Peptides against a protein of PDB entry 6GMG. Designs and how they scored, part 209

Target 1, 331 residues: chain A of PDB entry 6GMG
Amino acid sequence: DSDDRVTPPAEPLDRMPDPYRPSYGRAETVVNNYIRKWQQVYSHRDGRKQQMTEEQREWLSYGCVGVTWVNSGQYPTNRLAFASFDEDRFKNELKNGRPRSGETRAEFEGRVAKESFDEEKGFQRAREVASVMNRALENAHDESAYLDNLKKELANGNDALRNEDARSPFYSALRNTPSFKERNGGNHDPSRMKAVIYSKHFWSGQDRSSSADKRKYGDPDAFRPAPGTGLVDMSRDRNIPRSPTSPGEGFVNFDYGWFGAQTEADADKTVWTHGNHYHAPNGSLGAMHVYESKFRNWSEGYSDFDRGAYVITFIPKSWNTAPDKVKQGWP

## One batch from the design tools (peptide; made by RFdiffusion4, then SolubleMPNN)

Design b2_p16_4_s2 (from b2_p16_4, 12 letters changed)
Fold by OpenDDE base, seed 5:
Structure b2_p16_4_s2 (fold): chain B 331 residues (1-331), chain A 16 residues (1-16)
Amino acid sequence: as target 1 above (331 residues)
Amino acid sequence: SEELERAYQSYLDKAK
């Protein structure tokens, strides 16, 4: 399968997209058509349309992660991740609930843990933090000023993030963003950057030293957000898929959805852009398709995954890959 | 990289 991936060909800068196809609340199109849309809508650098470069097309060709990759400008590191977990619900359900018919204890616990995560609240937390960061960035012309602003903002809101170590992903995220250092990006000026959000779906049971049951049905204790901050330690996410529970069953390792910096207050109306698989037009998987999904469609996820994280990174304000408004589909 | 290798192997072709 490793030889099947193909970089989509270049699209003329002025080529307009074909109409997207509606599919269960989503807008769907083939990757080349997304490139056309991207060039018309998201490609702008300093207000000018850009043809998607060969490098960008190659990034995009990797599928779901490729969409986030091309729009964020870097391969996702997932270091600054947020989620929401209802500990009380989890404990109560474990105590008072019972396995369904045919469900093992491990299956039950894994399911209960999965159901104890709130995708919407996780997303809301990420948006809240992104907003704080954006305020801190606004008039900061060096990292020190940004960090000072950030601490002040957090103190004003009595946010537990103010207690994070200076070396934490929260405080180090900006300095570790390549585009922040680029001449045509942030040029080391925080005020030229903005916070953006993407989401990753993945499997909790990735510890190879743990029980087979956890790998099959989930690890109830894995990848929980820290109380108060909502931060998820993603260091143990090694892109390991769910283990099969029956012969012939297979699961994929992750899904990525790009949100960017939409200002739509209603989470249900936000648009998430993601891909189905790597581009293999001449292979068994076929051409890559790109989906623009509403939050309901995105957050639903798949049985392949029992965790959702909402990750903050940064892009230059001069990029239009994260506009205030995202229109689903085309036209 | 490991991440790229695993990303390459990842695919979702499920109807919702």
Scores: peptide ipSAE 0.068, ipTM 0.779, DockQ to the pose 0.363
Fold by OpenDDE base, seed 3:
Structure b2_p16_4_s2 (fold): chain B 331 residues (1-331), chain A 16 residues (1-16)
Amino acid sequence: as target 1 above (331 residues)
Amino acid sequence: SEELERAYQSYLDKAK
């Protein structure tokens, strides 16, 4: 029941977090304790530690999306999304593979499609693009300069993104970021902004006009990245969960993981922050917990989802919600 | 908003 959601109370600015607990290679804590960590580590604006506002605490209370929401400063729009899909593997497995015992043809095809996505390559593509964007931002003091720099960078790298339309999510993402226009944010100065990354897990079979099999087992053709660019059209993602395959079965609509702007070159060593559900300390779901997972733990996902996208957005450099180094857990 | 309403109901009751 959504009515059970509660906004976590304010935590004193100087309150230190309690130790996190290990959970299957991840660091886990209750949301109230994450707020304490957030205030100590991520809250800084222009180098000054800040108490998490009531609005931010309310955003956070929404669960997995809340972690990305509070750290990015806006509800995720997911417009600039990347993935990697191995078409050859997909075709080969469909041709030469066979359904497992008890597996339907539709289930087999859905599974093969899911397994044909490479989460690591998708993540690396997003990081590559974010790096290009950051170079374009660095010395650009207006949007025109940023766009010119971006086009030059793409041309130099012979990147297919250079062919995207000016109104595409790729080129319009910065101008559509509220914090870019804020006086205490970017103040319309691209050089005050930096690209950040989060990830979304979701279900491919969301088309209500499609077959029941696709809704149950996945749509093998849905949400594939465009060749060359790696861009995923997210316009049809309406947060519709997987359809039950048996009575009583239920699936979650999405999962979000916050990466930010970590500089760790080894993907396996990067830390992803996410939540389990909305905060309902007095409800059946209980208190919200926050997890800090390694990439392996995050990218594994759940059976609820057969797609993973890595999304680029922007935050002001004055925010410390996306530091170069993220330490897992506490202390 | 529709997205906000769905976010309200989003949860993961899984341990990994």
Scores: peptide ipSAE 0.055, ipTM 0.777, DockQ to the pose 0.350; fails the geometry check
Fold by OpenDDE base, seed 4:
Formats: sequence, C-alpha cells, structure tokens
Structure b2_p16_4_s2 (fold): chain B 331 residues (1-331), chain A 16 residues (1-16)
Amino acid sequence: as target 1 above (331 residues)
Amino acid sequence: SEELERAYQSYLDKAK
C-alpha cells in the first residue's frame, strides 16, 4: 500500500555506486545505489555535483514517475505530448483482419489500435520538436524572442505546429516551467534552458462513461495524435489503470521513462531510466529499483498500457540531469 | 500530500 512508501536516506556525496546488475538487456540497481550514481553523474549544477536533497529523494521514492520527477525538477504535467499513429494500418487491419481465436471484437480492436502506434516515430517526432525548440532557445534572451524564433523555425519546416494557438501547451510550456523562472535556473532567459524528453505509458480506456469493454480492452479512438502535429490531448489521462479482465487481475496506472536530451541518433541505442514502483523496503513491494533500459526494452511496455506518449519539458542547461550521453549501468 | 500519495504512485512490478 501507499502507506509503505519510504524516503530513501541520504547518501554521502562522494560515495561511489555499486555495480549495476544486468537484467534482460537492462541495467538494474536499488534506488539507494541510483542515488549514488545520480550524485556522481547527474547532480551537477554549474559543473558541481550536489547531494540529492531530501525533497528530491522523496520525489524519487514514488517510483517510475519519481525518476522523471527528480530529473526534470517538477512533477510531470504531460501537456506537451507526442505520438505517431498509423491510421491506414489501423483501418486496413480492422477491415481485413480478424480476431484471434478466443479474442472478442473489443479485444481485437483494442489490440489493433495499440499496434497501430509507432513508438519509434513518436519518439522521433518528439526529438524533432525538441530540436526545433532548442534552436529557438539558443540565443533568445526573453520569451518573446523565443516565441518568435520558434514560429520562424516552424515556418521554415512547414510544420503544422505553427498553427497552434498561442496559449497551447506547445507555446506556453516554457513559461509554465518553474525552473525557467527561478533565479538559479533559467532566470527568465530562454537561452539558459533546454528541451528534454520523457515518456509515459498509460491506458486508453479511462472514460468511465464508455463501455466496460473499452475499459478492459482499450479505447481505439482515445489518445490519438493530431494529424500533422503529432500532439496528443492528454487532458483525459487521469492515471486510471486498465480494468481487470479476470478476477484477481490488476494493472498499474502508468510508467514513466526518462530520456532527457541524449544526442544519440540511433533510437535503439538511447537509454531510458525508470523505476519499478514506489520505495517500500519494509512493505510487500520491497525496495524501489531503478532500470536503465534501451529503447527496445522501454518501448515494448507492458500489457498494463496501450498508449505511449513522448513528452517535452524544459530544464536549465546548468543541470546535468539530461546529458548528451547516458551510460547504461555502472561502472 | 495524501492525494498525491494515492493518485500518482507507481505500482509497477513487472519483469522483462
């Protein structure tokens, strides 16, 4: 139960991590050891490593979302989310395909919808947009300059995002980032910020007014990206898990993976950092573990989820929570 | 907060 959550203790600043454990193509370690790695590798502010604060350790203790939380500096709002959906594939499979043996029509449609999302293309779209944003940020010393640059970049690329409303999450994301406004963060200087990416896995069938089948097997029409922009309306994501399909079955509300701002061009070689569950060393779930997974392992997801979104937010460039290169595991 | 505790914790315990 949530009552078992414990904040990991502080780790000495100079304590080196123990080796990570290889696990199915991932690197795995207990949360305490991740804190040690984080302090050595990701904690740097203006080039100086920092001890993870109690607040940060508390954020981290929440599990997968905690990893994204501590590294992004804020709880994920998921407002600027991207995905890729193959409409033609979806329609074709519905038309020409058929349910598997024992599969209901609802199961079939839900599965087909899930399979019609392209995780790699969704990720690439987010990276593309992040790159555009970073170019817009580069020499912009006020928000107005940033927005102007952004519009110009979008126009040059004939990107449909140029048609978004000024109040859309796309244009308002920076100003709504707390670290942008902080003196030791962006200090209202866009050029001191950079775009970063994380991913969220979640369930499509969250509408309580919809059919039970959609809640159990997915809502094929939910959380699709808008054509052209790739934007996903995340407003209806209320962290509601998949409904059980059989007695005793239970599903998790979400999974978060932290990518940051890696420059590795090959998506398959990118590293995603995530946690299994909230830290409960004395509870039934046990201690929180942190995983560093390659994209293949991350994007595969779990049956708990039928949607994946790639979300853009911002952090100060002075932070090292999103380095160009992420090394999997330790050492 | 208590609301955060209930709403935003991950219970993922999957092995791959």
Scores: peptide ipSAE 0.062, ipTM 0.772, DockQ to the pose 0.277; fails the geometry check
Fold by OpenDDE base, seed 2:
Structure b2_p16_4_s2 (fold): chain B 331 residues (1-331), chain A 16 residues (1-16)
Amino acid sequence: as target 1 above (331 residues)
Amino acid sequence: SEELERAYQSYLDKAK
């Protein structure tokens, strides 16, 4: 368990990273070296490089979620999540398809549901919404102005999000962001904030009251995006991993990937930063490693997960944890 | 890759 977790030591502010290593088409490094890169590239507040604090290093030590945690400034709440699901494809495959040899009906349905999600379209939806939000933030100096701008933008685009309740995650996300309220952050000024994106991979079959088959092979009806908006209700995600399908099999609870606010128009060229596990240099898991993956590598996911969501949150513009351009690896 | 997937499945991310 997490009993072996260790907070990585401080790295000198001026220490440059060692080169990253290639790993299955992605750039890989040990967490200590990522801290070095982070300090050189992402640590800037108001343009000034800073050493990663002990608190931030502790956050980072939690693994993949730690990467998103340290860069977003808060533990992920995952409330404003987007995905894309092809309902017609799903229905058609269920009706006209059949289980593969040795595949149970439940396994077939779970697989078909998983395959009916489009990671790229989900990501694009999140980027679209983030862009709308950023436009709404630009000249808004209080929350009311932000919300008014947002509604106008949505109306202009005939976006279904305009019909969301005022208390929905979509409209409440900014006010519920701690850094928005911080004096050295947004200071309650929306124009000092920007929307950023991260992604979460998780298991759909988390309902303990459901069938064992759903827990093993997925719940085809769970965590689907709402039509029109693309919003995913994440309230039922409790970080419960997939149930084993064979003796000795085990699955990871989740995976997080940090995108930030990259402006690269080609999704395939965007870089996603994520970790493998909590930092346990003296334990069986070993030291935490950080990966910088292209979208293809990130969106591929693992058999541990059958859902992917793209989540919007906010950070102060003064932070450099979400630059326009992210370079994979080092140098 | 399958190798990466197998390696990843041996890992466990902890949440706070």
Scores: peptide ipSAE 0.033, ipTM 0.692, DockQ to the pose 0.119

Design b2_p16_4_s3 (from b2_p16_4, 13 letters changed)
Fold by OpenDDE base, seed 1:
Structure b2_p16_4_s3 (fold): chain B 331 residues (1-331), chain A 16 residues (1-16)
Amino acid sequence: as target 1 above (331 residues)
Amino acid sequence: SEEIEAAYQSYLDKAK
């Protein structure tokens, strides 16, 4: 019940976190303790620690999306999304593979499509693009300079993104970022901003006009990345969960994981921060918990989802919500 | 917003 959501109370700025506990290969803690860690590690504005504001605590209280929300400074729009899909693998498995015992054709096709996505390559593509953007942001003091730099960088790398329309999410992402326009943010200066990454897990079979089988087992053709660019059209993602395949079965609508701007080259060593549900300490769901997972734990996702997208957005460089290195857990 | 309302529907405390 959404009415059970509570905004976590303020934590003193000098209060240190309690130790995190291990949970299924990840570090886990209650939301109040995450706020303590956040204030010590991620709260810095212009190098000074800040108490998490009431507004930020409210954002955080929304669960998995709340972690990305508080760290990115805006509710996720998911417009600039990347993935990697192995079309040859997909075609070959469909042709030469067989449904498992008891598996329908639709189940088989949905599963093969899901397995044809490469999460690591998708993540790598987003990191590559973020790096290009960061180079373009550097020393650009207006949007025009940023766009010119971006086009030059893409041309030098022979990147297919250079052919995107000027109005595409790729080129419009910066100017559509609220913190870019804020006085205490970018103040319309691209060089004050940096690219950051988060991930969304969601269901492919969201088209209500499609077959029931696609809604239950996935739409093999939905949310594939464009060849060359890796861009995923997210316009049809309406946060619709997977349809039940049996009576009493239920699925959740999405999951969000925050990566930020970690510089760790080994994807497997990167840390992803996410939440379980909205904060309801007095309700049936209980208190919100925050998890810090390694990439393998994050990228595996749940059976609720058959798509993973890696999304680029921007935050001011003065924020420390996306440091170069993230330490898992506490201490 | 519809997006914020959708956040209330999330419960992902599942064992892996």
Scores: peptide ipSAE 0.090, ipTM 0.801, DockQ to the pose 0.342
Fold by OpenDDE base, seed 5:
Structure b2_p16_4_s3 (fold): chain B 331 residues (1-331), chain A 16 residues (1-16)
Amino acid sequence: as target 1 above (331 residues)
Amino acid sequence: SEEIEAAYQSYLDKAK
């Protein structure tokens, strides 16, 4: 139960991590050891290592979302989310495909919809947009300049995002970022900020007014990206897990993976950092573990989820929570 | 806070 959550203790700033454990292409460690690594590698503010604060350790203790939370500096709002959906594949499979043996029509449709999403293309879209945003940020010293730059970049690329409303999460994301306004963060200077990416896995069938079948097998029409932009309306995501399909079956609410701002061009070589559950060393779940996974390991997800979104947010350039290169594991 | 716990606690318990 969530009541078992414990904030990991402080780790000395000079304490080096123990070796990570390799597991199925991932690197795994206990949360306390991740804190040690984080302090050595990711904690830097203006080039100076920092001890993870109690507040940050508390954020981290929330599990998979905690990893994204501590590294992004805010609880994920998921407002600026991207995905890729192959409409033609979906329609074709619905028309020409058939349910597997024992598979219901609803289960078939849910599966087909899930399979029509392309995690890699979704990720690439987010990276593309993040790159555009970073160019817009680069020499902008106020929000107006940033927005002007952004519109110009989008126009040059004939990107459909240029047609988004000014109040769209796409245009409002920066000004709604707390660290942008912080004196030791962006200090209202866009050029001090950079775009970063994290991913969320979640369940499509969250509408309680819909059929039970959609809640059990997925809602084929939910959380699709808008054509041209790739934007996903995440407003209906309320962290509701998949409904059980059999007695005793249970599903978890979400998974979060932190990518940051890696420059590795090969998506398959990018590293995603995520946690298994909230930290409960004295509870049934046990201590939180942190995983550093390659994209293939991350994007595989679980049967608990049928949607993946790639979300853009911002952090100060002075933070080292999103370095150009992330090394998997330790040492 | 308790509100955060109720709303935002991760229940993921799977590992690979």
Scores: peptide ipSAE 0.077, ipTM 0.794, DockQ to the pose 0.216
Fold by OpenDDE base, seed 3:
Structure b2_p16_4_s3 (fold): chain B 331 residues (1-331), chain A 16 residues (1-16)
Amino acid sequence: as target 1 above (331 residues)
Amino acid sequence: SEEIEAAYQSYLDKAK
């Protein structure tokens, strides 16, 4: 019940976090303690610690999306999304593979499609693009200069993104970022901004006009990346969960993981921050917990989801919500 | 907003 959500109380600026708890290779803590860590580590603007505002605490209280929301400064729009799909593997497995015992054809196709996505390659593609964008941002003092730099960088790398329309999410992402326009943010200066990454897990079978089988077992053709660019059209993602396959079964709508701008080259060593559910300390769900997971733990996902996307957005360089290094847990 | 309402529906307390 949405009425059970509570905004976590303010934490004193100088209050240190309690130790995180290990949980299946992750570091876990209650949301209030994460706020304490956030204030000590991630809250800095122009080098000064900030208390998490009531608005930010309210954003955070929404659960997994709240972690990305508070760190990116905006509700995720998911417009600039990347993934990697092995078309040859998919075709070969469909042709030569067989359904498992008791597995329907629809289940088989959905599973094969899910397994044909490579989360690591999708993540690497997003990092590659973010790097190109960051180079384009570095000395650009207006949007026109940024776009020119971006096109040059893409041309030099022979990247298919150079052929995208000027109104595509790829080229419009910066100007559509609220913090870019803010006086205390980018102030319309691209060189004050940096690209950051988060990930979304969601269900492919969201089309209500499609077959029940697709809604239950996945749509093998939905939310595939475009060849060459890796871009995923997210316009059809309406946060619709997987349909139950049996009575009483229920699935959640999405999961979000915050990566930011870590420089760790080994994907397996990167840290992803996410929440379990909205904060309901007096409700059936209980208090919100925040997890700091390694890539393997994040990318594993849940049976609720058969798609993963890696999304690029922007934050001011003056924010410390996306540091080069993220330490898992506390201390 | 529809997006905010969707956020209320998210709960990922899954057993591993």
Scores: peptide ipSAE 0.090, ipTM 0.796, DockQ to the pose 0.362; fails the geometry check
Fold by OpenDDE base, seed 4:
Structure b2_p16_4_s3 (fold): chain B 331 residues (1-331), chain A 16 residues (1-16)
Amino acid sequence: as target 1 above (331 residues)
Amino acid sequence: SEEIEAAYQSYLDKAK
């Protein structure tokens, strides 16, 4: 029951976290303890440690999306999303592959489509684009300069993103970031901002007008990245969960993982922070837990989802919610 | 917002 959501209480600014515990290759802790860690490690504004505000704690309490929300400073809009899809693999498997025993054609196609996404390449694409954006931001003191720099960078790399419309989320993302416009944020100075990445897992079969099979087993054609750019049209993502395939089965609507701006070159060594559910300490779900997972653990996802997108947004450089290095767990 | 309300449905504490 969503009515059971509770905002975690404030934690003293100087309270140190309790040790995290290992869980399925991840570091796990209760939300209150994450707040303690967050205050010690990620809360800094202009180099000063901050107590997590009531508003931020409220955002965090929403679960997996809350982790991304509190660290990005805004509710995820998911407009600038990237993925990688192996079209050849998909076609070949459909042609030459066979459904498993007991697997319907729709199940087979959905599975093959899911397996044709390359999470690592999708993540790499997002990192590549974020890097380009960061270079464009570095010495740009107004939006025009940023956009000019961005176009130049893309041209130099012969990147298909250079052909995107000026109104595309790719070019409008910065101006549409609230923290960019804030006096204590970017103050309309692109050089004060940096690109950050989070990931969303969701279900492809969200079209209510489509077949029941697609809603149950996935829509093989949905949410594919555009060739060349890697951009995913997220406009049809309405947070609709997978339809049950059997009585009593239920699926959740999405998962979010926060990466930020880690500089670790090895994708497998990157840390992704995410929550299990909204905070309901007195409800059936219980207290919210926060996980810090390696990329492998994150990218594996759940059967609830057949799509993963890597999304770029922006935060002020003065925030420490996206440090170059993220340590898993505590201490 | 609609998206915020949808967040109440999130439960991802699953064993892997």
Scores: peptide ipSAE 0.082, ipTM 0.804, DockQ to the pose 0.357

